# Ledger of designs, part 159: peptides against a protein of PDB entry 4GMN

Target 1, 375 residues: chain A of PDB entry 4GMN
Amino acid sequence: RYANITLLALVTLASIGTDFQETLVKGNQGSRESPISAADEEWNGFDDADGDAMDVDQKSSSGEDQEEDYEEIDVKEDDEDDDDDSITSEMQADMERVVGADGTDDGDLEDLPTLRELIQTAVPQLIRLSNLPIDSDESLTIQSHALSALNNISWTISCLEFANGENANIHNAWYPTAKKIWRKTILPILEADSADLKLATQVTSLAWAVARVLHGETPTDGNPHRKFISLYHSSKQQAGGNSNSIEEPEDPFQGLGVKCIGVVGSLAHDPAPIEVNREVGVFLVTLLRQSNNVPPAEIVEALNQLFDIYGDEELACDKEVFWKDGFLKHLEEFLPKMRTLTKGIDKRTQPELRTRADEALLNLGRFVQYKKKHA

## One batch from the design tools (peptide; made by RFdiffusion4, then SolubleMPNN)

Design b2_p19_1_s4 (from b2_p19_1, 11 letters changed)
Fold by OpenDDE base, seed 5:
Structure b2_p19_1_s4 (fold): chain B 375 residues (1-375), chain A 19 residues (1-19)
Amino acid sequence: as target 1 above (375 residues)
Amino acid sequence: SFREESRRQNLAYSRSLKP
């Protein structure tokens, strides 16, 4: 009984985090009117030349159309209006305020009471639940749901803009909690050396969400970037042997490989130690060199990470890693491969992957030109 | 930075981070 109530509360917290995230993403998409210049270049019609109609003989085999009378099973959709009003009016009001708040830098979240309670009251309990001794299937289920809730909350907060002091109150409230999630939840699970790929995927997703806010200020103790690089390689070795049992996520960007790239890329940002940056940069550039055996979604993520890590020429990693280790040459050599890879993605079957690959290809060309100008 | 130059040129540095 108490377990079921705890599980229900964890599922509800995970749902709230998802719905909050979807609303923030929809709100941010509305402000990014990137003019997709659909240059509908009128591709002038190729003249259909005269090719001879060979008379293929109409053999008229009259197959009898048996009209099998499919009885319409009137499945009464009981519209149980599960008004799962999972988003309370208070949460919705907090979301509207987050989009508009020139916040005070105090981190107290006085104007955001629901977000404050989520960060200050709920997250510390989720951290505790994620650290329970695993002695039963019930404790595994509790850990999984606690990780899911932490993931969704952390992803939601990571969708906020914190550049230029935007949302500083939320950043300041979240930052110590994010470091606590890292030290108390993520590191212990990564150190437990579990062969559970499901748990590894959950903790890696959470680690990416946390690292998207902390960046290079993520605690480097125990070299977590090497653990995620090792996990990337281990996941590839296991997938090559037992293709039958891990349903590849329908979304190519939800794969463990993409998540590992996202984590290590985020960890490599300034002010990360130069050696952490170098190890990650070499890993990412090596994926591009080996691109024939790398999923397209992982290539897209690796490119986006490289643009973010090395996009600023004022950072120490530009001189000490990007230029010193000759990364520009590898990016230039990858341009024709990226064009081929992107063209090989079917727009009909994988529209999102194709769009993100087209964007990454465009940005790769621009990035190479930018870096040549700032050499 | 590449981001600032991209923003100044109205070039979509679309990092669509879908969650």
Scores: peptide ipSAE 0.363, ipTM 0.831, DockQ to the pose 0.285; fails the geometry check
Fold by OpenDDE base, seed 3:
Structure b2_p19_1_s4 (fold): chain B 375 residues (1-375), chain A 19 residues (1-19)
Amino acid sequence: as target 1 above (375 residues)
Amino acid sequence: SFREESRRQNLAYSRSLKP
């Protein structure tokens, strides 16, 4: 009984975190409607070519219509108003405030009571549940649901803009909690060296969401970037040996490899230690050099991380890593390979992957030109 | 920065922040 109520509460928290994420993503997209100038491409009408009506005469076979009197079973549409009230009216009001809030500098979430309860009350309990000793299938289930809920909450918060002091109240409330998730949930699971790829995928997804807010201020204790690089390599070795169809996630961007790249890229941002930045930068550039054996989605993510890490010439990593280790040459040499890779993606079967690859290719050309100008 | 130059050029460095 108590276990089922706890599981239901965890599933509900995970659902709420997903719906909250979708609504914040929609709200942030509405503010970035740069007017796509409708170029009036005059659709010149295709001419009426008169192609001949071939009259193929196929014969009338007279099969007897047995009118089987199918009794209309009046399936009462029970309007189950699936009041999928997954988001409480208070949560929706908090979401609308987060999308509309001029960042009040007071780190008190007094105006965001539901978000405050999630961060201060729910997340500490989820951290506790994610750290239970694994002694039963029930404890594994509880851990998985706790990680799912932490993932969805952390992803939602990571979709907020913080770069210009926007949402400073939320950032200040989340930042110590994000560090606690990292130290208490993520690091212990990574240190347990579990062969469970499902658990590894869940913890890596959570780690990416947390690292998207903490960036180079993510705790460096125990060199977590090396653990995620090791996990990347281990996951590639396991996928090659077992013909167990690990159902390739239908979304190529949900793969463990992409998530590992996203984590280590985020960890390497300023003010990360230059040695951490170098090890991650070398890993990412090495993926581009070995691109013939790397999934296209991982290449897209690796390029994106390289643009974010090395896009600022004022940062210490530009001189001490990017220029010193000759990364520009590797990026320039990768341009023709990226064009071939992107053109090889079918627009009909993988439209998102193709769009993201076309964007990454465009940005790679621009980035190489930018870095040559700012050398 | 590359991000600032991309923004000034109205070049969509809009990573789709789809999760």
Scores: peptide ipSAE 0.365, ipTM 0.827, DockQ to the pose 0.258
Fold by OpenDDE base, seed 2:
Structure b2_p19_1_s4 (fold): chain B 375 residues (1-375), chain A 19 residues (1-19)
Amino acid sequence: as target 1 above (375 residues)
Amino acid sequence: SFREESRRQNLAYSRSLKP
């Protein structure tokens, strides 16, 4: 009985996270697509029509208190929870500062309570549920649903702009939670070294969403970038052996390989350790060198990650990795291959993949020119 | 930086939403 309620709650949270993302994306698209036609249409005050509120009779039905005896499962809180309460209190204090700032945009205020409850109330429970001992198909189902909800929430938040201090309140509230998701959910699952490709795909999707906010500030404990690189290679070995039964996702960008590239690329951003950056950069450049055996979507993602990691000449990784390891030469040598790859994608059957490949090709040409100018 | 130029071009990372 409880498991069905928990599953329903998790499905509902995953749905809310999706709907919230769609709303945020529509809001952010609406702000870009609405030309401010400053039509000064005088808002003529609508008259106070005295609508007679009909007295609906409060029929006090005395429903009997069935005390459902909730057996309190005495889960011994191990003393590591003191750090969890501190993070929750800081999040709450950061959010109280937001509610107390008279932000003039009434639209952002309506969504803030929902986002608050998602971060403060839902996410901690989802982390707990993702860490349940896997002893049954039911516990595995709960974990999968918890990971799905965490994924949707994390992706939603990762779609907000945090550049230039935008949404700083949301960033500050999310940042410690994102680290908690990383440490308590992502790392334990990656350490369990499960042969479950479904679980690996779920955790990698979540890891990408989290790492898109944390970037190079993502915890480096246990070298998670190497685990995702290993997972990338393992996924290719398994796909090569059993051509029949791995349902490759219909969307080429939902593939485990793309997700692994997205995670490790995000982890390699400044202020990531220079060695983490180097290992990821070498991995990504190696994919370009081996492009004949790499899906086009993974090439597109690897290029985008390389542009984002090495697009700033002021960063230590520019001198110590990009120039030192000769990445420009590899990008230049890849240009003609990328043109061939992009032209090989049918616009009719794979319009998104073609569009993103055309963009990545354009950016590759621009990036090579940019780097030559800033050498 | 090229990163600023890259960000302006909406390098849309593949979203992994579950319906």
Scores: peptide ipSAE 0.359, ipTM 0.800, DockQ to the pose 0.461
Fold by OpenDDE base, seed 4:
Structure b2_p19_1_s4 (fold): chain B 375 residues (1-375), chain A 19 residues (1-19)
Amino acid sequence: as target 1 above (375 residues)
Amino acid sequence: SFREESRRQNLAYSRSLKP
C-alpha cells in the first residue's frame, strides 16, 4: 500500500516534470525558431509483470441451475472522462507565466507557486528517496523513480533561459537545490561505484541536467569529471564485450556516452579549475582524434561542448588550455573528418542526427575562423 | 565571445538542447 502510493506519487512527479517541459518547449518554439527538441525520455511505463497466476484447476462440482432473474440494472456508463488533466489549473498558469515571461519579469517565485513547491517541497523529498538504503527491489525501484523525477525536473529547469538575468528568480531558487542534488544524490551514487549501467545512466542524465545550470560552479569535490570520464570508457568496454548490448537507445543522443560528454563539458565551463578544464578539454579533443571509433552523436556533443567551453577569449581557459595545448590545430585537422562523418549519416533514417551533425559541422568551420581572428 | 559573434551574424548558434 504505502509503496504503491509512493510509486504513484513519483510517477506523477515525473509526469508533471515532462508535461511542464513539453509546455515550455511549445512556448519557446513560438518565440524562438530554435527547436528545443525535448528528448522525450518516454516514460518506460510500469511493465506490469503480470505474474503467472497459477491456474489452480479446482474442478469443483455441479451446483444447481437457479435461474436468478438478474434484472438488467442499466448501469449508465457515466463516461467519467478521466480527464487525467494531471496539469492543475495552477500548474498551467505557472507554465504560461514561465513561457510568457519576457526576460524583464524579475517575477517572484510567489507568482510561480507550483514551481516553488516543486523546487522547495518535492525535490528535497526526491533527494531523500534517491538516498534510501538499497535493501530490496522496492527500494531500488523507488530510487530509480526518484532519479527519473529529479531528471525530468532538472532538465525542464535547464531548458529555461538564464542569460542576461532572464528567469533570475527561478535560477536563484534552483541553484541551491541543484547543488543539493549534486552533493546528496549524484556524488554518493558516483562514489558507490555501482556496476549498474541503468543507475549509472540515470545519475549521468541527472548530472548533465544539473551541470547545464551550475556549469563550472558545480562542486568539484572528489573530481567527478574523472568519474564520468571513467564511466565513459567503462561503458565503451562493456558494449564491446557482451552481445547483451543494452539496446542502444533508439535516440543516439540518449546514449550514456553522450550524457558523459554533456556532464564533463558542462563541468569544464568557467569558473571551473583550470586543471578540470584541461582534463575535460583533452578528453573531448581526444574523442575528435579517435573519431573513427566514436559514435556520431558523441562527436556532435563533444564539438558543442568545445564551442561553449572555449568560445570566449577573455576566459582563463582560452589562454591556459585552448591555445597552450594547441586545440585549434586539432579542430582544423578534424574539419575534413567531420565533413565525411556528416555526409555518411543518412538523412532518411537518421534525420535528427544528420541535422545536428550538419549544424555542428557549420559551427566547427565558424569556430575555427573565429579563433583565428581572436588569436 | 563566439556566441556573441554568432548572435551578431544572425547565425543560429542553435543548440538543439534535447534533454
Scores: peptide ipSAE 0.363, ipTM 0.828, DockQ to the pose 0.283

Design b2_p19_2_s1 (from b2_p19_2, 8 letters changed)
Fold by OpenDDE base, seed 4:
Structure b2_p19_2_s1 (fold): chain B 375 residues (1-375), chain A 19 residues (1-19)
Amino acid sequence: as target 1 above (375 residues)
Amino acid sequence: MLDEVRKKLLERQRELAAK
């Protein structure tokens, strides 16, 4: 009984985390569809022109009768009104405030009651539930659902713009909580070194969402970047050995390899220690060098992470890692390989992967040209 | 659910990279 209530609450919190994101996206789309003032172009009415057109005759023919009395099966359409109106009016109002806040509203979390309760009340309980001793299938199920809820909330928050002081109130509320998720949930699970690929995938997804906000300010205790690099390599060894198709997720970007790259890339951003940045940068560049044996989605993610990490020439990592370790040469040498890789992706079967690869190829060309000008 | 979160994130990253 209590387990089922806890599971229902965790599923509900995971749903709220996704629905919150859907509402954020709908709000951002609605703000773009703010009608350009339709200037009063008088829609001059369609003149009903009288056109007289012709007579044509034709004739024929027969015949036959067959009466078949198809009984009207009155299929009552049970309108299952799936009242998927799970979005509370309060949650919608919070999203409208987050989306409609032109970057001048240092809005208090007092004006975001649903988001406040998610961050301040729900997340601390989810952290507690994710840290329960695993002694039963029930405790494992609770941990998995708690990680899923933490993941959805963390991803949703990581989708907010925090540049230029936008959503600073949300950032400031989330930041200590994100560090707590990292230290209390992510690190202990990574330290337990479990052979559970499902758990590893869940914690890596959560780690990526958290690291997308914390970047190089993510706690470096225990060198978590090395653990994710090790997990990347271990995942490749297992996929090569057991012909038990771990059903590659239908989305090539949902793979554990992509998630590991996303985490370590995010961890390597300024102000990460130069040694952490170097180890990650070398890992990412090594994937490009080994691209013949690396899934295209992982190459796309590795490129994006390299652009984000080394995009700013004023950062210490540009001089101390990018230039010092000769990364430009590796990116230049990879450019023709990336063109071949991208052209090899079928647009019909993998349209998203192809689009992302075309973008990453374009950005690689631009990035190489940028770095050559700033050499 | 998780896939949709990620698609939307990737769309936003594309929009930021296009500005």
Scores: peptide ipSAE 0.017, ipTM 0.663, DockQ to the pose 0.106
Fold by OpenDDE base, seed 3:
Structure b2_p19_2_s1 (fold): chain B 375 residues (1-375), chain A 19 residues (1-19)
Amino acid sequence: as target 1 above (375 residues)
Amino acid sequence: MLDEVRKKLLERQRELAAK
């Protein structure tokens, strides 16, 4: 009875974390619909003329129309009024305030009561539940749901813009909590060295969401970047041995390898220690060099992380790592391989992976040209 | 462009964690 109530509460908190995102996305779209005045520029159609009539004639054959009388099964549209009342009016109002906030109010989360209760009340309980001793299938289930709820909340907050002091109140409230999730939930699970790939995937997803806000300010205790690099390599060894169909995640970007790359890339951003940046940069460049045995989605993520880490020439990591370790040469040598890889992705079967690969290829060309001008 | 594709990837990372 208490377990079912706890599970329902965890599922509800996970839903709230997702629905909060949808509302943020909808609110950010509404603010960009400034009415572009329909300037009726009648672009007069170019009238160009004549070209010729070729007649190709071919025949013939006759196959019989068997009219099989398919009875119209009157599928009553049961209007299941999915009262997806999941978004409370208070959550919607909080999201409208987050999207409309000109970032100027260093104000307390007083104006964001739902987000305040998520950060101050729910997240501390989720951290507690994720740290329960695993002594039963019930405790494992509770941990999994607590990690899912933490993941959804952390991802939601990580989609807010924090550049230039935007959402500073939310950043300031979240930042100590994100460090607490890292130290109390993520690190203990990583240190337990569990062979559970499901748990490893959940904690790595959460770690990526948290690291997207903390970046190089993520706690360096116990060298977490090395743990995620180790987890990346371990996951590749396990996938090669047991033909237990871990159903390749239907989305190639949901794989544990992509998530590990996303985490370590985020950890390597300024102000990360130069040695952490170097170890991650060498790992990412090594994936590109070994690309024949690396999934395309992991290559796309590794490229995006390299662009973000080394995009700014004013950062110490540009001089101390990118140029000193000769990364430009490896990126330039990878361009023809990336073109081949991208062209090998079928647009019909994997449209998203192809789009992301085409973008990463375009950006790789631009990035190499940029770095050559600033050499 | 880069930001829009990152947003969509982040949207999907969450939809799959809610199921």
Scores: peptide ipSAE 0.020, ipTM 0.704, DockQ to the pose 0.247; fails the geometry check
Fold by OpenDDE base, seed 2:
Structure b2_p19_2_s1 (fold): chain B 375 residues (1-375), chain A 19 residues (1-19)
Amino acid sequence: as target 1 above (375 residues)
Amino acid sequence: MLDEVRKKLLERQRELAAK
């Protein structure tokens, strides 16, 4: 009875974490749909006159296209808009305030009651539940649902803009909580070294969400970047041995390998210790060098992480790692391989992976050119 | 541009954790 109530509460908190995201996305779209009043600035275009009207007479061949009467099977998609009205009006109002907050209002979390209760009340309980002794299948189920709820909340908050002092109130409230999730939930699970790939995937997803906000300020105790690199390698060894049992996630970006890359990349951002940055940078560049045996989604993520980590020339990691360890040469040598890899992705069967690979290829070209100018 | 593609990836990471 208590377990079922706890499970229901955890599922509800996981749902609220997702619905809160959908509301953030809808709110951010609504702020972009503010009608750009077409200020009719009459740009008087330049008058250049030269009119040579060459008359090329190309003959319209009237091909009789046969109307093959394909009976449109009117598949009434019953749009059962299951408007799962699970989004509370209070959550919507909180999201409208987050999206509409011009970053000058030091609005306390007092104005965001739902988000406040998620951070201050729910998350501490989820951390507690994720740390229960695993002595039964019931305790394992509770841990899994607590990790799911923490994941959804942490991801939701990680989609907020915190650059330039935006959402500073939310950042300031979340930051100590994110560190607590890291120290109390993520690290203990990583230290337990369980052979459970499901648990490893859940904790790695949560770790990525948390590390996307904390970046290089993520606690370095116990060298967590090395644990995620080890987990990456272990996941590849298990997939190679038992080809029959691990359903690769249908989405190539949901793979444990991608998640590991995302975590370690996020951990390597400034102000990460230069040695942490170096170990991660060498790992990522090594994936590119070994790309023949690396899934395309992991290559895309590894490139994106490299661009973010080393995009700023003012950072200590640019001089002490990127240039010192000769990363530019490896990126330049990878360009032709990335072109081949990207062209090998079918646009019909994997449209997202192809789009993400085309973008990563474009950015790789730009990044190499940028670094060559600033050498 | 990079941020929008990341946002969508992050969206999917959440939807799959809710199922």
Scores: peptide ipSAE 0.021, ipTM 0.717, DockQ to the pose 0.242; fails the geometry check
Fold by OpenDDE base, seed 5:
Structure b2_p19_2_s1 (fold): chain B 375 residues (1-375), chain A 19 residues (1-19)
Amino acid sequence: as target 1 above (375 residues)
Amino acid sequence: MLDEVRKKLLERQRELAAK
């Protein structure tokens, strides 16, 4: 009875964490009703001052339009009126304030009562529940749901803009809590070295969400980047041996490998120690060199992380790692492989993976050109 | 596009509370 009430409360907190982001996405779309020209939001880390349009000679192969008569399967949408009463008016009002906040208030979350209660009241309890001794299937279930709730809340907060002092009040409230999640939930689970790949996937997802806010300010105690690199390699060894394939997630970007790359990439950002940055950068570049045996989604994520880490030439990691360790050569040598990889993805069966690979290929070309101009 | 695709990826990184 108490376990079921606790589970219901954890599920509700996980839902609340999800619904906050739907509201953030909707609110950020509404404020961007300036016509987002369907201009590919290119990675704008390059001042596009020099408009040398490379004429990509699109040879239009005129494929004949075979009108295949798709029979209109009248799928009666049973409008189950899911009373989507999940989003409280208070929660919606908090998210509308977050989206509209000019970030100028270093104040307490006074104007964001729901978010304040999530961060100050709920998250500390979730950390406690995720760190309970596992002595029963019930305690394991409670841990899993507590991790899920922490994951959803952390992902939602990680979708807020914190650049240029935006949402500084939320950042300031979240930052110590994020460090607490890292030290009290993530590190203990990673140190327990459980053979449970489900738990490893949950904690890695949470670690990525937390690291997307903390970046290089993530606590470096115990070299967590090496634990995630080790987890990446261990996950690949297990997938090759036992036909108890953890069903490859239907979404290629939900794989443990992608999550590990996302975590270590986020951990390597400035002001991360140069040695942490180097170990991660070498890991990511090594994935590109070994790309024949790496899932395309992991290559896409590894490229995006490399762009985010080494996009700024003013950072110490540009000189001390990128240039010093000769990463440009490896990226340039990878361009023809990336073109082949991207072309090998079927747009019909894997549209998202193809789109993300096309974007990553475009950005790789630009990144290589940018770095060559600054050599 | 990249930011929007990243946002969609982030949406999918959530665990559905019902699973």
Scores: peptide ipSAE 0.020, ipTM 0.697, DockQ to the pose 0.169; fails the geometry check

